# Ledger of designs, part 74: peptides against a protein of PDB entry 6IDX

Target 1, 380 residues: chain A of PDB entry 6IDX
Amino acid sequence: KELAKLSADVTFATEFINMDGIIVLTRLVESGTKLLSHYSEMLAFTLTAFLELMDHGIVSWDMVSITFIKQIAGYVSQPMVDVSILQRSLAILESMVLNSQSLYQKIAEEITVGQLISHLQVSNQEIQTYAIALINALFLKAPEDKRQDMANAFAQKHLRSIILNHVIRGNRPIKTEMAHQLYVLQVLTFNLLEERMMTKMDPNDQAQRDIIFELRRIAFDAESDPSNAPGSGTEKRKAMYTKDYKMLGFTNHINPAMDFTQTPPGMLALDNMLYLAKVHQDTYIRIVLENSSREDKHECPFGRSAIELTKMLCEILQVGELPNEGRNDYHPMFFTHDRAFEELFGICIQLLNKTWKEMRATAEDFNKVMQVVREQITRA

## One batch from the design tools (peptide; aimed at target 1 N136 E144 N324)

Design b2_p24_8_s2 (made by RFdiffusion4, then SolubleMPNN; from b2_p24_8, 14 letters changed)
Fold by OpenDDE base, seed 1:
Structure b2_p24_8_s2 (fold): chain B 380 residues (1-380), chain A 24 residues (1-24)
Amino acid sequence: as target 1 above (380 residues)
Amino acid sequence: MFPPKLSAEERERLSVAARLRWRR
């Protein structure tokens, strides 16, 4: 207990570390000797002292043994561990993951997201916060090839459901620290969109051109049996729809593919448009047809608006940026929807269309409408 | 007397410090 308190002092910490004191603490954990009266209390103080000593940054996290890692991971994975030990063990693992890629690899082998989800199903918000912080650390430090798999995993869908039901819809107010961890999880998930945001459309890719044509088909041929979709329409026949692409509000209505060569938002804008058209078809058709029927120069250009809105949402959500320590703002929708970004786009494009009408905007007012919409999104 | 729980503030301090060290 006294050691744990004194370990917060940098002078004491320096001397204690120079005397190999931290090695002694690690060996106490490694031994796993449960034979002592008050073992749990002593262990909790040992882990506290270890954390405070390591916080000074004098000793590398890489000094810890694999046995130490396994013991700490064991305190997180085993049922009925003392809450004080569990809290400190989660904090140690978080710090290990964040400070060492080597330790991340070892911890990722010892602990599953499923085990951490069990610690979210408790009434203790502190334990929930430690557990989600470790999940966030593991997500942050995961190699790029594994991040998408982690996000798409059934475990992630389950994680969102558990967070929604046990944290967000819990009978307790969300504390600032939990709100920050929810924000971090949101940012890390939306950062998976960076690749699509930076992907330019290839104007020569027929499959990508077919998506643009499908947007036209859904808007203007929605009553036509999809079986009669002339799948064999040569590119030359598709080029005859220049009027329809103008009505869709593309900037380059001759070659709409060119609108998606700008990065950001690149192909991510096309993904959002396609999602809206398929999942919210009635909303999509309404937006397109309402603006296409206007002759008063107050038409809202859907294609241009969708591209610029996608870019704006990427900026607001800081897609591709690391989480900011000072931010605690998260969208509950992130936990209610598997395709939260696309759903947010679908809400915001309706808001944009409404705002355009209310402002009686023309094409010259486009930037002004976008600024008003930005303010509306950031205040909601 | 059982050791005090790590406060959320103490945890956040450690987490912030850890993240800052990783960025450097």
Scores: peptide ipSAE 0.016, ipTM 0.419, DockQ to the pose 0.035
OpenDDE base, seeds 2, 3, 4, 5: peptide ipSAE 0.028, 0.005, 0.005, 0.007; ipTM 0.492, 0.369, 0.309, 0.354; seeds 2, 4 fail the geometry check

Design b2_p24_8_s3 (made by RFdiffusion4, then SolubleMPNN; from b2_p24_8, 14 letters changed)
Fold by OpenDDE base, seed 5:
Structure b2_p24_8_s3 (fold): chain B 380 residues (1-380), chain A 24 residues (1-24)
Amino acid sequence: as target 1 above (380 residues)
Amino acid sequence: MFPERLSAEEREKLSVQALLNRRK
């Protein structure tokens, strides 16, 4: 107890570490000996002293044994562990993961995300915070292949659902520390969009061109009587498609694939458009047809708007950037939808279309509309 | 003429947060 308190002092910590005191603490954990009176209290203070000593950065985290890691992981994975031990064990594991890639590998073998998710279903917000912090640490330090595994639809849905129900909709105000961990989780999850954001469309890839054609089909053929399917020759079809791509508001209405060669947002913009067209078909068709039927220069170019909006959302959400320690702003919508980015896009494209109409904008006003929309998104 | 500065209240009604909160 006194050691745990004194370990917060850097002078004491330095002297205690120089006396190999930290090795004694690690051996106490490694022994797992439950025969002592007040073992749980003693262990909680031992883990506190260990954390406080290690937080001075005097000793490398790589000094810890595999036996120590297994004991700490055991306190997180075993049922009916004392809350005080569990909290400190989660914090130790987080610090180990963050400070050492070799420790990350060992911890990732001993603990599952499913076990950590169970610690979110408690009423103790401190336990919830440290559990999310450890999930975030594991996600941050995971190799790209393992990040995709962690991002699998089941784990992500379940994690988001539990966070929503037990943390965000909990009976207690969210503390700053929890808000920060929710922010970090949001950033790390949106960073999975980086690959698509940086993927250029290949204008010669037929499968990618078929997606653009599907956008045209959904917008213009869904309401057209099949009797007017123009059986006219390949050239008239190409000319018709060029007109349709102009009505869709692509910058390159001859070859819309060229609009997706710029990164960011690359293929991510096409993914958002296709999601909108399939999941929110009525909204998509309305936005396209309301602008395609205008003979006035006040048409909102959907294709161009969708690309620039996707880019703007990536900038606002800092896609591809590491989370900042000073930030605690998270979006609850991130936890309500599996495809929260695409849903956010679907909301923002409607906002853009509305703002365009209200401003009576023309193509020359495009950047001004985008600036107003940016302000509306960032103030929300 | 761009319509005048949307009032703070109109901006709040048009805020993504207000749109997001209405879908709760």
Scores: peptide ipSAE 0.008, ipTM 0.349, DockQ to the pose 0.021
OpenDDE base, seeds 1, 2, 3, 4: peptide ipSAE 0.006, 0.006, 0.000, 0.000; ipTM 0.330, 0.366, 0.299, 0.329; seeds 1, 4 fail the geometry check

Design b2_p24_8_s4 (made by RFdiffusion4, then SolubleMPNN; from b2_p24_8, 10 letters changed)
Fold by OpenDDE base, seed 5:
Structure b2_p24_8_s4 (fold): chain B 380 residues (1-380), chain A 24 residues (1-24)
Amino acid sequence: as target 1 above (380 residues)
Amino acid sequence: MFPEKLSEEERTELSVAALLKRRK
């Protein structure tokens, strides 16, 4: 107990470390001594002293043994662990993951995100905070392939639901520390969009072109009586599609695929358009047809607007940037839906279309409309 | 008093505001 208090002092820490004090603490944990197991308070103070000593940065985290990691991971995985031990064990694992890639690899073998989700279902916000912090650390330090797998896993859908129901919608005020961890998780989740944001469309890829054709089909063929199947030759079809792509508001009416070669937002814009067209079909059709039927030069170019809006949303959400330690601003909406970015896009494209009408904008006003929409999004 | 149907506009703004509501 006194050691745990004194370990916060850098002078004491330095002297204690010079006396191999950390080695003694690690060995006590590693041994799993019946003494420490019987006295949860004593173990909790041992773990506190260890953490406080390591926080001085005097000793490398790489000195930690695999046996120590297994003991700490064991405390996190055990259903009947003392809350004080669990909290400190989560914090130690977080620090290990953040400070050492070697320790990350070992910890990622010993614990699962599914095990950590169980610690979010408790009434203790401190436990919830450290559990999310460890999830965030694991997500941050994971290789790209493993991050994507973590994101696509049922575990992440479940994680969002649990966070929403047990943390965000909880009856308790969210502390600054929890708000920060929710912010970090949000940033790390948005960074999964970076790949798609930086993926250029290949104009020669037929599968990608078929998506653009599907956007046209959804917008224009849904109302067309099947009797007017234009049996006319390939050239008339190309000319027809060029008109349709103009009505869709693409910049390149001949080859809309060229509009998706700009990165950012690359293919992410096409993903958003397809999501809107498939999930919110009535909204999509309404936006497209309302603008495609106009002859007054006040048409909102959907394709161009969707691309630039996707880019703007990526900028606002800082896609590809690391989380900042000083920030705690999270959006609860990103925990409400698996496709929260695409849902945000769907709302913002309606806002853009509205703002365009209200401003009586033309193509020359495009940048001004986008500026107004940016202000509306950032102030909301 | 039938609640005046929020204009599609007001619904969109409220939706954006609801989405973007930073819990301070």
Scores: peptide ipSAE 0.011, ipTM 0.296, DockQ to the pose 0.019
OpenDDE base, seeds 1, 2, 3, 4: peptide ipSAE 0.012, 0.009, 0.000, 0.008; ipTM 0.311, 0.310, 0.287, 0.300; seed 1 fails the geometry check

## One batch from the design tools (peptide; aimed at target 1 E144 E194)

Design b2_p25_1 (made by RFdiffusion4)
Pose (drawn by RFdiffusion4):
Formats: sequence, structure tokens, C-alpha cells
Structure b2_p25_1 (pose): chain A 370 residues (1-223, 234-380), chain P 25 residues (1-25)
Amino acid sequence: KELAKLSADVTFATEFINMDGIIVLTRLVESGTKLLSHYSEMLAFTLTAFLELMDHGIVSWDMVSITFIKQIAGYVSQPMVDVSILQRSLAILESMVLNSQSLYQKIAEEITVGQLISHLQVSNQEIQTYAIALINALFLKAPEDKRQDMANAFAQKHLRSIILNHVIRGNRPIKTEMAHQLYVLQVLTFNLLEERMMTKMDPNDQAQRDIIFELRRIAFDAETEKRKAMYTKDYKMLGFTNHINPAMDFTQTPPGMLALDNMLYLAKVHQDTYIRIVLENSSREDKHECPFGRSAIELTKMLCEILQVGELPNEGRNDYHPMFFTHDRAFEELFGICIQLLNKTWKEMRATAEDFNKVMQVVREQITRA
Amino acid sequence: SAAERRRLQAKAAEEARAAKEAAEE
């Protein structure tokens, strides 16, 4: 108890650390008996002292043994133990992950997505905060080529709805540190879109060109003489600036292939809305048609700007858009809603092709005021 | 402290970005 008190003082901590005092603590956790059952209070003070000592930055986090790591991960992976032990254990794992790629790799193997998510279902906001913090730390430290798989795994176990039901709509008001972790989670989530945003279409890749052909087919085949007239104009009546080679329009980065993903999502998941928008504007040879392809690409770019896809998380922000915690595919759903808004605003302005940038500005103002 | 954890999160994000940019070269 006394050690937990004094270890926050650097003057004391240095003295204790210079006698390998941290090893006394790690050895106790590694091999001490009946720690959770008979000595939980002692164990809580031990973990408090350990974290306080490590927070002075005198020694590397890489000093910790695999045995110590496994023991701490064990306290998190178990059907919940004492709240004080769990809080400190989650905090120790977060610090290990943030401070070492090696520790991240070992910890990622010792704890499951389901075990982490289950700790969000406790009524204690600090336990919830550290759980989300550990999740954020795993995302921050995951290799670029593994982060997407991790997101899918957390999504399949309902991380989003659990956060919505147990944190955002929970009884306890969200305090500043929890709000910060929600902000970080949202930033990391939006940043999963960044690679596709910056990926150019390869116009010479037939498989990618066939995706655009499929998009056009879904809409034009819902319309006979009129259908023929649409196809004679290649992709003009689908609204692409490059009428003959629309794949070239997807070389603009941002938004790149993310725009294509959004269009395909709208066509497949919301086929009636996609067909309505395209057919209201595919036979219009007055200058008043709203160009779908050009509008979708620019809207995708605009949403990426508004939502700050690619921005790094920082210390100063605690903001988040709560509606993104209400749908697994909220970004794509937002695209669909905004493309309908864009078409409504276009008609309200009796807009022509020359008005394209003005309409996009009004849409930007509509979205950002909402 | 919370401030320390925030600095560590920011630092980890900067390192991940730098690794991503270096991989592209």
C-alpha cells in the first residue's frame, strides 16, 4: 500500500527502481499464489505501484517477461475478476501496446475480440474507457495490412452496437476521457477508408471496367427506344465526364476507388433509389440533368473532406458524430442519403451543368449545417 | 495520466503513418 502511494513520486521511484524494485513486482505477479482469491487487494496495490513506476519513463517497457504479459492478459481474458484488478490490467496492456510493437504482437495473440468487447458491458465507466482504449491501441499499432481484418472481427462481434447501447445510450453520462476514446475510435474507423480513397482505378483492368458496365446495366435495363438511345451515348447519360472511358474519372484521388465502392453499394443495397436517380436524369437532353457519375465522385470526395478521412487522431479533440455508431455501413449509408440530397438540391436550383460547383457548395453547406 | 496516454496514442499514430509512407517508396 505504501509502495503504491510513494511510487508516484519520481524522487522515490528512482531509488526503488535502481534496486530492481520493478522486478519484485513483476516476479510477484508471475509466480505469486492465490493472488486473485486471497490477495486481490495486495495485487491491486502491486499493479498500481507497477504502473506508477513505469510511468516515470526511466525503464523500457520491453523489459517485461512473456510470463508477466501472459499473466496480465489472463486477468483480462478471464470471466471478469475484481474491478480494480481489471482496470489496472487493461491499463497495463494499453501502455504495453502503445510503447512496443513487440508487446503488441504478443498481446494481440493473448486476448480475444469477444473478451475485450465483453468488458464494455460492465456498468463501470472507467472499465469501459480502458477497454475502448486498449481496442484503440491495438488499432493504432496494428500493421497497415492487418488493421482491416481486425475491424471486421470487432464488427462481427458487434463492437458498434455494444458501444451504442452500453456507452452512448448508457445511464452514466459520458465524461471527457471516454469521449476522447470515442473520438479516437471514430478517427481510426474513418481512416480505414483512406487506402481506397487514394487508390486510382486502373483503366486498363477489364475487371474494373466491368464494374462500371454493371453499374450502368442495373439502371439502364430498368427502362426500349429510350433504352437504346441511352446506350448509344456510352456513359454520358450515367453522368460521367469521360463519356467513353469512365474508368479515367476514377483516377482522381481522392476519392478514387472509394467513389466506385459507394456507387456499387448504392446500386446493390438501395437499387430503387439508384434507378430513380439515374433514370430521372438519363433521358434529359435539356441541360438540366444531374450527372450521376460526376456527382457521386465529387460527393465522395466532399464526404471524405467533411469527415476528415486521413486525419490523424490528436490529443486536443473529443468530438464524434454519434449517428455513425448506429449502422455497420454508416459511411455508405450517408453517401446514399447525400446523393439523394444532392439530386433534390439540384432540382430545387433548376441547375444546369454550369452550376455544378454551385450545387456542390449548397450541398456542402446543407451537410455541414446538419 | 490521461495526458500521457493521449500523447502515446498520438505518437503511435504518427509512427504508423510514417511506416505507411515509407512502405510506399

Design b2_p25_1_s1 (made by RFdiffusion4, then SolubleMPNN; from b2_p25_1, 18 letters changed)
Fold by OpenDDE base, seed 5:
Structure b2_p25_1_s1 (fold): chain B 380 residues (1-380), chain A 25 residues (1-25)
Amino acid sequence: as target 1 above (380 residues)
Amino acid sequence: SMSQRRKLMEEAARKRKEEIEEKKK
């Protein structure tokens, strides 16, 4: 206990480290021997002292043994561990993950996000905070191949629902530290969109063209009797598609693929459109048809609007920005749905379409409408 | 401290971004 307090002092820490004191602490953890009276209390102070000593940055985190890592991971994975030990173990794992890619690899083999979810279901906000902090560390340090798995794990209904119900909607105020960890988790989640945001459409990629064609099909052929499939020549078909792409509100209605070559928002805009068209088909069809039937120049160009809205949402949500140590602003809405960004897009595109109508906007007013919509989104 | 871990997270995120940008070159 005294050691744990003194370990916060850099002078004491330096002397204690010089006496190989940290090695003694690690060996106490590695031994796993419950032979001592008050083992749990002693272990809690040992872990505290270890963490405080390591926080001075005098000793590399890579000094820890695999046995030490396994013991610490064991304290996190075991259901009947003392809360004091659990808290310190989570903090140690976080620090190990953040400081060393090698330690990350070892820890990622010993623990899963699924195991950390159990620590979110507790009434202790500190445990919840350390659990989310460790999830964030694992998410950040995950290699590119595993990032999608972590994304999928976060997108898993279970993790987000637990965070929403047990953390955000808990019967207690969110502390600043928890708010920061939720912010970090949000930033890391939004940064998964960066790849798609920066992916240019290849106008020659048939699969990507087929998505645009599917948007057209859903909008215009979903209600049409299959008998009116125009069996007419390739030129008439191209001309019909050009008309349809104009009605969809693409800027390049001859080759809509060109609208997705600009990054940001690149392919992310197409992903949002496709999601809307498939998941909220009635909303999509309504928005498109309401504007396709207008001859009054007050048509809202859906394609252009969807692209610019996607870009705007990326700007508002700061997609691709790094987590800032001083920020604690998070959006609870992003924990409400697996596809929260696409759902937000679906809400915002309806807001845009409504605002366009209310303003009686024309194509010349496009930027003004977007500015009003930006203000509406930012105030919500 | 939790504050130190926040800084460490930010630094780790910066390094990770730099590594990704270097791999794209």
Scores: peptide ipSAE 0.417, ipTM 0.914, DockQ to the pose 0.912
OpenDDE base, seeds 1, 2, 3, 4: peptide ipSAE 0.413, 0.416, 0.411, 0.411; ipTM 0.911, 0.913, 0.911, 0.910; seeds 2, 3 fail the geometry check

Design b2_p25_1_s2 (made by RFdiffusion4, then SolubleMPNN; from b2_p25_1, 15 letters changed)
Fold by OpenDDE base, seed 3:
Structure b2_p25_1_s2 (fold): chain B 380 residues (1-380), chain A 25 residues (1-25)
Amino acid sequence: as target 1 above (380 residues)
Amino acid sequence: SFSQRKRLQEQAARERKEEIEKKKE
């Protein structure tokens, strides 16, 4: 206990390290010798002293043995561990992951995100904080070959549900440290959208063109049996589709694929449109048909609006931005739904359509409407 | 400290971004 307290002092730490004291601490952990009276308390203080000593940056984290890593990982992977040991072990693993790529590789072999998620179900906010911090660290340090696995872990409903129910909706105030880790996790989650946001549509990709065609089908043919698409000649079909794409509010109503070649928002806008059309079909059809039936020049161009709204949401959510150490703002809403971004898009596109009507906007007012909608979204 | 960890997370995020950007070039 006294050693752990003294280890926070840089002068003591320097002298203790010079006396190979840190090696003694690591060996105590490596030995795993449970035969000592008050072993758990002793171990907790040992781990505290170790962390405090290492936090001075005098000794490289790469000095730790594989046995040490396995012992620490063992304290995190075991279901019944002393809370004090678990907390410190999570903190050590986080520090190891953040400070050393070689240690990351070893740790990633010994622990799973699923094991870390289990530590979110506890009432101890410090354990929860270090568990999220370690998840964030593992994501940040993941090599390219492991990034998809980590992305999948972040996409898990279970992680979001547990964070929502046990962390955010906990009967305790969220501390600044936890708020920051939730912020970081959110930033990292939004950055998973960056790939789609920066993916240009290929106008020659038939699968992507079929999505646009599906948007048309859902809007205009959803009540018509797909079997009754009359085999009318290719030119009449093209002319008919051009009219439909104009009614859908695409800028390029001849080739709507061209509207998705601009990045941002690229294919992410098409993903949002397709999600809306499939998951919220009634809302989608309503928005499209309300504007397609207008002859008064007050039509809200859905396609253009969806693209620009997707771009605006990416800007508001700072998609592709780095987590800042000074920030702690997170949105609980994004933990409530698996497709929270697409759901937000669906809410915001309705808001846009409403705002367009209220303003009695024309195509010339488009930028003004978008500005008003931006202000509305940022105030919510 | 938590402050040190925050800084290391930001650094790790920067390094990751730089790595991704270098692979896009």
Scores: peptide ipSAE 0.413, ipTM 0.897, DockQ to the pose 0.876
OpenDDE base, seeds 1, 2, 4, 5: peptide ipSAE 0.405, 0.409, 0.388, 0.405; ipTM 0.894, 0.896, 0.887, 0.893

Design b2_p25_1_s3 (made by RFdiffusion4, then SolubleMPNN; from b2_p25_1, 13 letters changed)
Fold by OpenDDE base, seed 5:
Structure b2_p25_1_s3 (fold): chain B 380 residues (1-380), chain A 25 residues (1-25)
Amino acid sequence: as target 1 above (380 residues)
Amino acid sequence: SFSQRRKQQEAAAKEAREAIEKAKL
């Protein structure tokens, strides 16, 4: 007890470390000997002292043995561990993962995100906080080859649902530390969009062009009576597509693929449009046709609007930014749906279309509409 | 402390970004 308290003092820590005291603490954990009276209490104080000593940064985390790692991971993976031991074990694993890539590799072999989800289903917000912190650490330290697997685990409906229902909608106020870890998790989740945001469309890629053609098909061929399939030659077909791409509100009516060569938002804008067109088809068709039927200069250019809105959402959500230690702002809505970014896009594109009409905007007012929409999104 | 772990988390995020940037060069 006294050691755990004194270990927070840097002067004491330095002297204790110089006396190899930390090695004694590690050996106590490694021994696993449940035979001692008050073992659980002793272990909880040992883990506290160890963590406080290591927090001084005097000793490298790489000094820990594989046996120590396995014991700590065992306290996290085993059911019915003492809450005080579990909390400290989660905190130690987080620190190990954050401070050492070698320890990350070893820990990632011993524990799964699935095991950590069980620690989110508890009423103890401190355990929940350290469980999310450890998930965040594992995500941050994941090599590129494992990042997608981690991303997929985070994309799992289960983790998001558990966080939403047991953490965010829990019976307790969210503490600052939990809010920070939710913010970090959100930042890491948004950073999965960075690749698509920075991917330029290749105007020569036929498969990517076929997606733009599919957007046209969904908008215009879904309402057209199949009787008017014009067997008209390749040139009339190209001229027809140019008209359709104008009605879709692309900037480049001849080659809409060129509108997706700018990064940001690159291909992420096309992904959002395709998601809207497939998942919210009625909304997509309504937005496109309501603007395509206007002979007035008050048409809202869907294609341009969708691209600039995607870029704006990336800016608002700080896609590609690193987690900041001082921030604790998270958006609960991003835990409500698997495709929450695309759903947000679908809400915001409707808001943009509404705002455009209310302002009686023309193409010259585009930037003013976008500014008003930005203010509306950031105040919501 | 939680504050110290936040700093470690930020440092780890930075290191991970720098590693990715170096791998792209």
Scores: peptide ipSAE 0.464, ipTM 0.917, DockQ to the pose 0.907
OpenDDE base, seeds 1, 2, 3, 4: peptide ipSAE 0.463, 0.463, 0.460, 0.460; ipTM 0.917, 0.918, 0.917, 0.917

Design b2_p25_1_s4 (made by RFdiffusion4, then SolubleMPNN; from b2_p25_1, 18 letters changed)
Fold by OpenDDE base, seed 5:
Structure b2_p25_1_s4 (fold): chain B 380 residues (1-380), chain A 25 residues (1-25)
Amino acid sequence: as target 1 above (380 residues)
Amino acid sequence: SFSQRRKQMEQAAKERKKEIEEKKK
């Protein structure tokens, strides 16, 4: 206990480290020997002292043994562990993951996100905080191949639902530290969109062009009587499609693929449009057809609006930004749905379309509409 | 402390971004 307190002092820490004190603490953990009187209390203080000593940055985290890692991981994975030991063990694992890629690899073999989810279902917000912090560390340090698996695990209704129900909608005020960890998790989640946001459409890629064609099909062919089989002439078909792409509100009516060559938002805008068209088809068709039937120059250009809205949402959500130590702002809405970004896009595109109508906007007012929509989104 | 781990997280994120950017070159 006294050691744990004194370990916060850098002078004491330096002297204690010079006396191989950290090695003694690690060996106490490694031994797993429950034969000592007050073992749990002693272990909790040992882990506290270890953390405080390591926090001075004098000793590399790579000094820890595999046995030590396994013991700490054991305290996290075992049921009915003392809360004080669990908290410190989660914090140690977080620190190990953050400070060493080699330790990350070892920990990722011993601990699953599923095990950490169990620590989110408890009433103790501190345990929940440490569990999310460790999830965040694992998510950050995951290699690119496993990052998608972590993404999928987050997209898995389970982690999201547990965070929503047990953390965000808990009967307790969210502390600043929990808010920070939720912010970090959100940032890491949004950074999964960065790849698509920075992916340029290839105008020569047929599969990508087929998505644009599918957007046209959903908007115009889904309600049209099948009797208008597109006549045999390839040129007439291209001319018809150019009209359709104009009605869809693309800037480049001849080759809408060119509208997706700008990054950001690149292909992410097309992903949002396709999601809207498939998941919220009635909403999509309504938005497109309400504007395509207008001849009054008050048409809301859906394609252009969708692209610029996607870009705006990326800016608002800071997609591709690194987690900042000082921030604690998170959006609870992003825990309500597995495709929360696309759902937000779907809400915001409706808001944009409404705002466009209310303002009686023309193409010249586009930037003004976008500014009003930005203010509406950021105040919500 | 939580504050220190926040700093470590931010630092680790910077390093990870750098590593990813270096692998993409």
Scores: peptide ipSAE 0.465, ipTM 0.923, DockQ to the pose 0.886
OpenDDE base, seeds 1, 2, 3, 4: peptide ipSAE 0.461, 0.464, 0.463, 0.458; ipTM 0.922, 0.923, 0.923, 0.921

Design b2_p25_2 (made by RFdiffusion4)
Pose (drawn by RFdiffusion4):
Structure b2_p25_2 (pose): chain A 370 residues (1-223, 234-380), chain P 25 residues (1-25)
Amino acid sequence: KELAKLSADVTFATEFINMDGIIVLTRLVESGTKLLSHYSEMLAFTLTAFLELMDHGIVSWDMVSITFIKQIAGYVSQPMVDVSILQRSLAILESMVLNSQSLYQKIAEEITVGQLISHLQVSNQEIQTYAIALINALFLKAPEDKRQDMANAFAQKHLRSIILNHVIRGNRPIKTEMAHQLYVLQVLTFNLLEERMMTKMDPNDQAQRDIIFELRRIAFDAETEKRKAMYTKDYKMLGFTNHINPAMDFTQTPPGMLALDNMLYLAKVHQDTYIRIVLENSSREDKHECPFGRSAIELTKMLCEILQVGELPNEGRNDYHPMFFTHDRAFEELFGICIQLLNKTWKEMRATAEDFNKVMQVVREQITRA
Amino acid sequence: SAAEEEKERQLEEVARMMEERRIRH
């Protein structure tokens, strides 16, 4: 108990650390008997002292043994133990992950998505905060080529709805540190879109060109002389600036292939809305048609700017948009809502092609005021 | 690539910032 008190003082901590005092603590955790059952209080003070001593930055986190790591991960992976032990265990794992790629790799193997998510279901906000913090730390440290798989795994176990039901709509008001972790989680989540935002279409890739053909087919085949007239104009009546080679429009980065993903999502998941928008504007040879392809690409880019896809998380922000915690595909759903808004605003302005940038500005104002 | 290395460096700075924030709290 006394060690936990004194270890926050750097003057004391240095003395104790210089006698390998941290090893006394790690060896106790590695091999001490009955720690959770008979000595949980002692164990809580031991973990408090350990974290206080390590927070002085005198020694590397890489000093910790695989045995110590496994024991701490064990306290998290178990059907919940004492709250004080769990809080400190989650905190130790977060610090290990943030401070070492090697420790991240070992910890990612010792804890499951389901075990971490289950700790969000406790009524204690600090336990919830550290659980989200550990999840954020795993995302921050995951290799670029593994982060998407991790996101899917957490999604399949309902991370989003658990956060919505147990944190955002929970009884206890969200305090500043939890709000910060939600902000970081949202930033990391949007940043999963960044690679596709910056990926150009290969116009010479037939498979990619066939996606655009399929987009056009879904809409034009819902309309016969009129259908023929649409196809004679290639992709003009689908609203692409490059009428004959719309794949070129997707070389603009941002939004790149993310715009294509959004269009395909709207067509497949919301086929009636997609058909309505395209057919209201595919036979319009007055200058008043709203160009779908051009509008979708620019809207995708605008949403990426508004939501700050690609921005790094920082210390100063605690903001988040709660509605993104209400749908697994909230970004794509937002695209669909905003493309309907864009078409409504276009018609309200009796807009022509020359008004394209003005309409996009009004839409930007509508979205950002909402 | 150089761009990939730069992005990894920026994430390490974020990890450090998150750890320092935790200590201050």

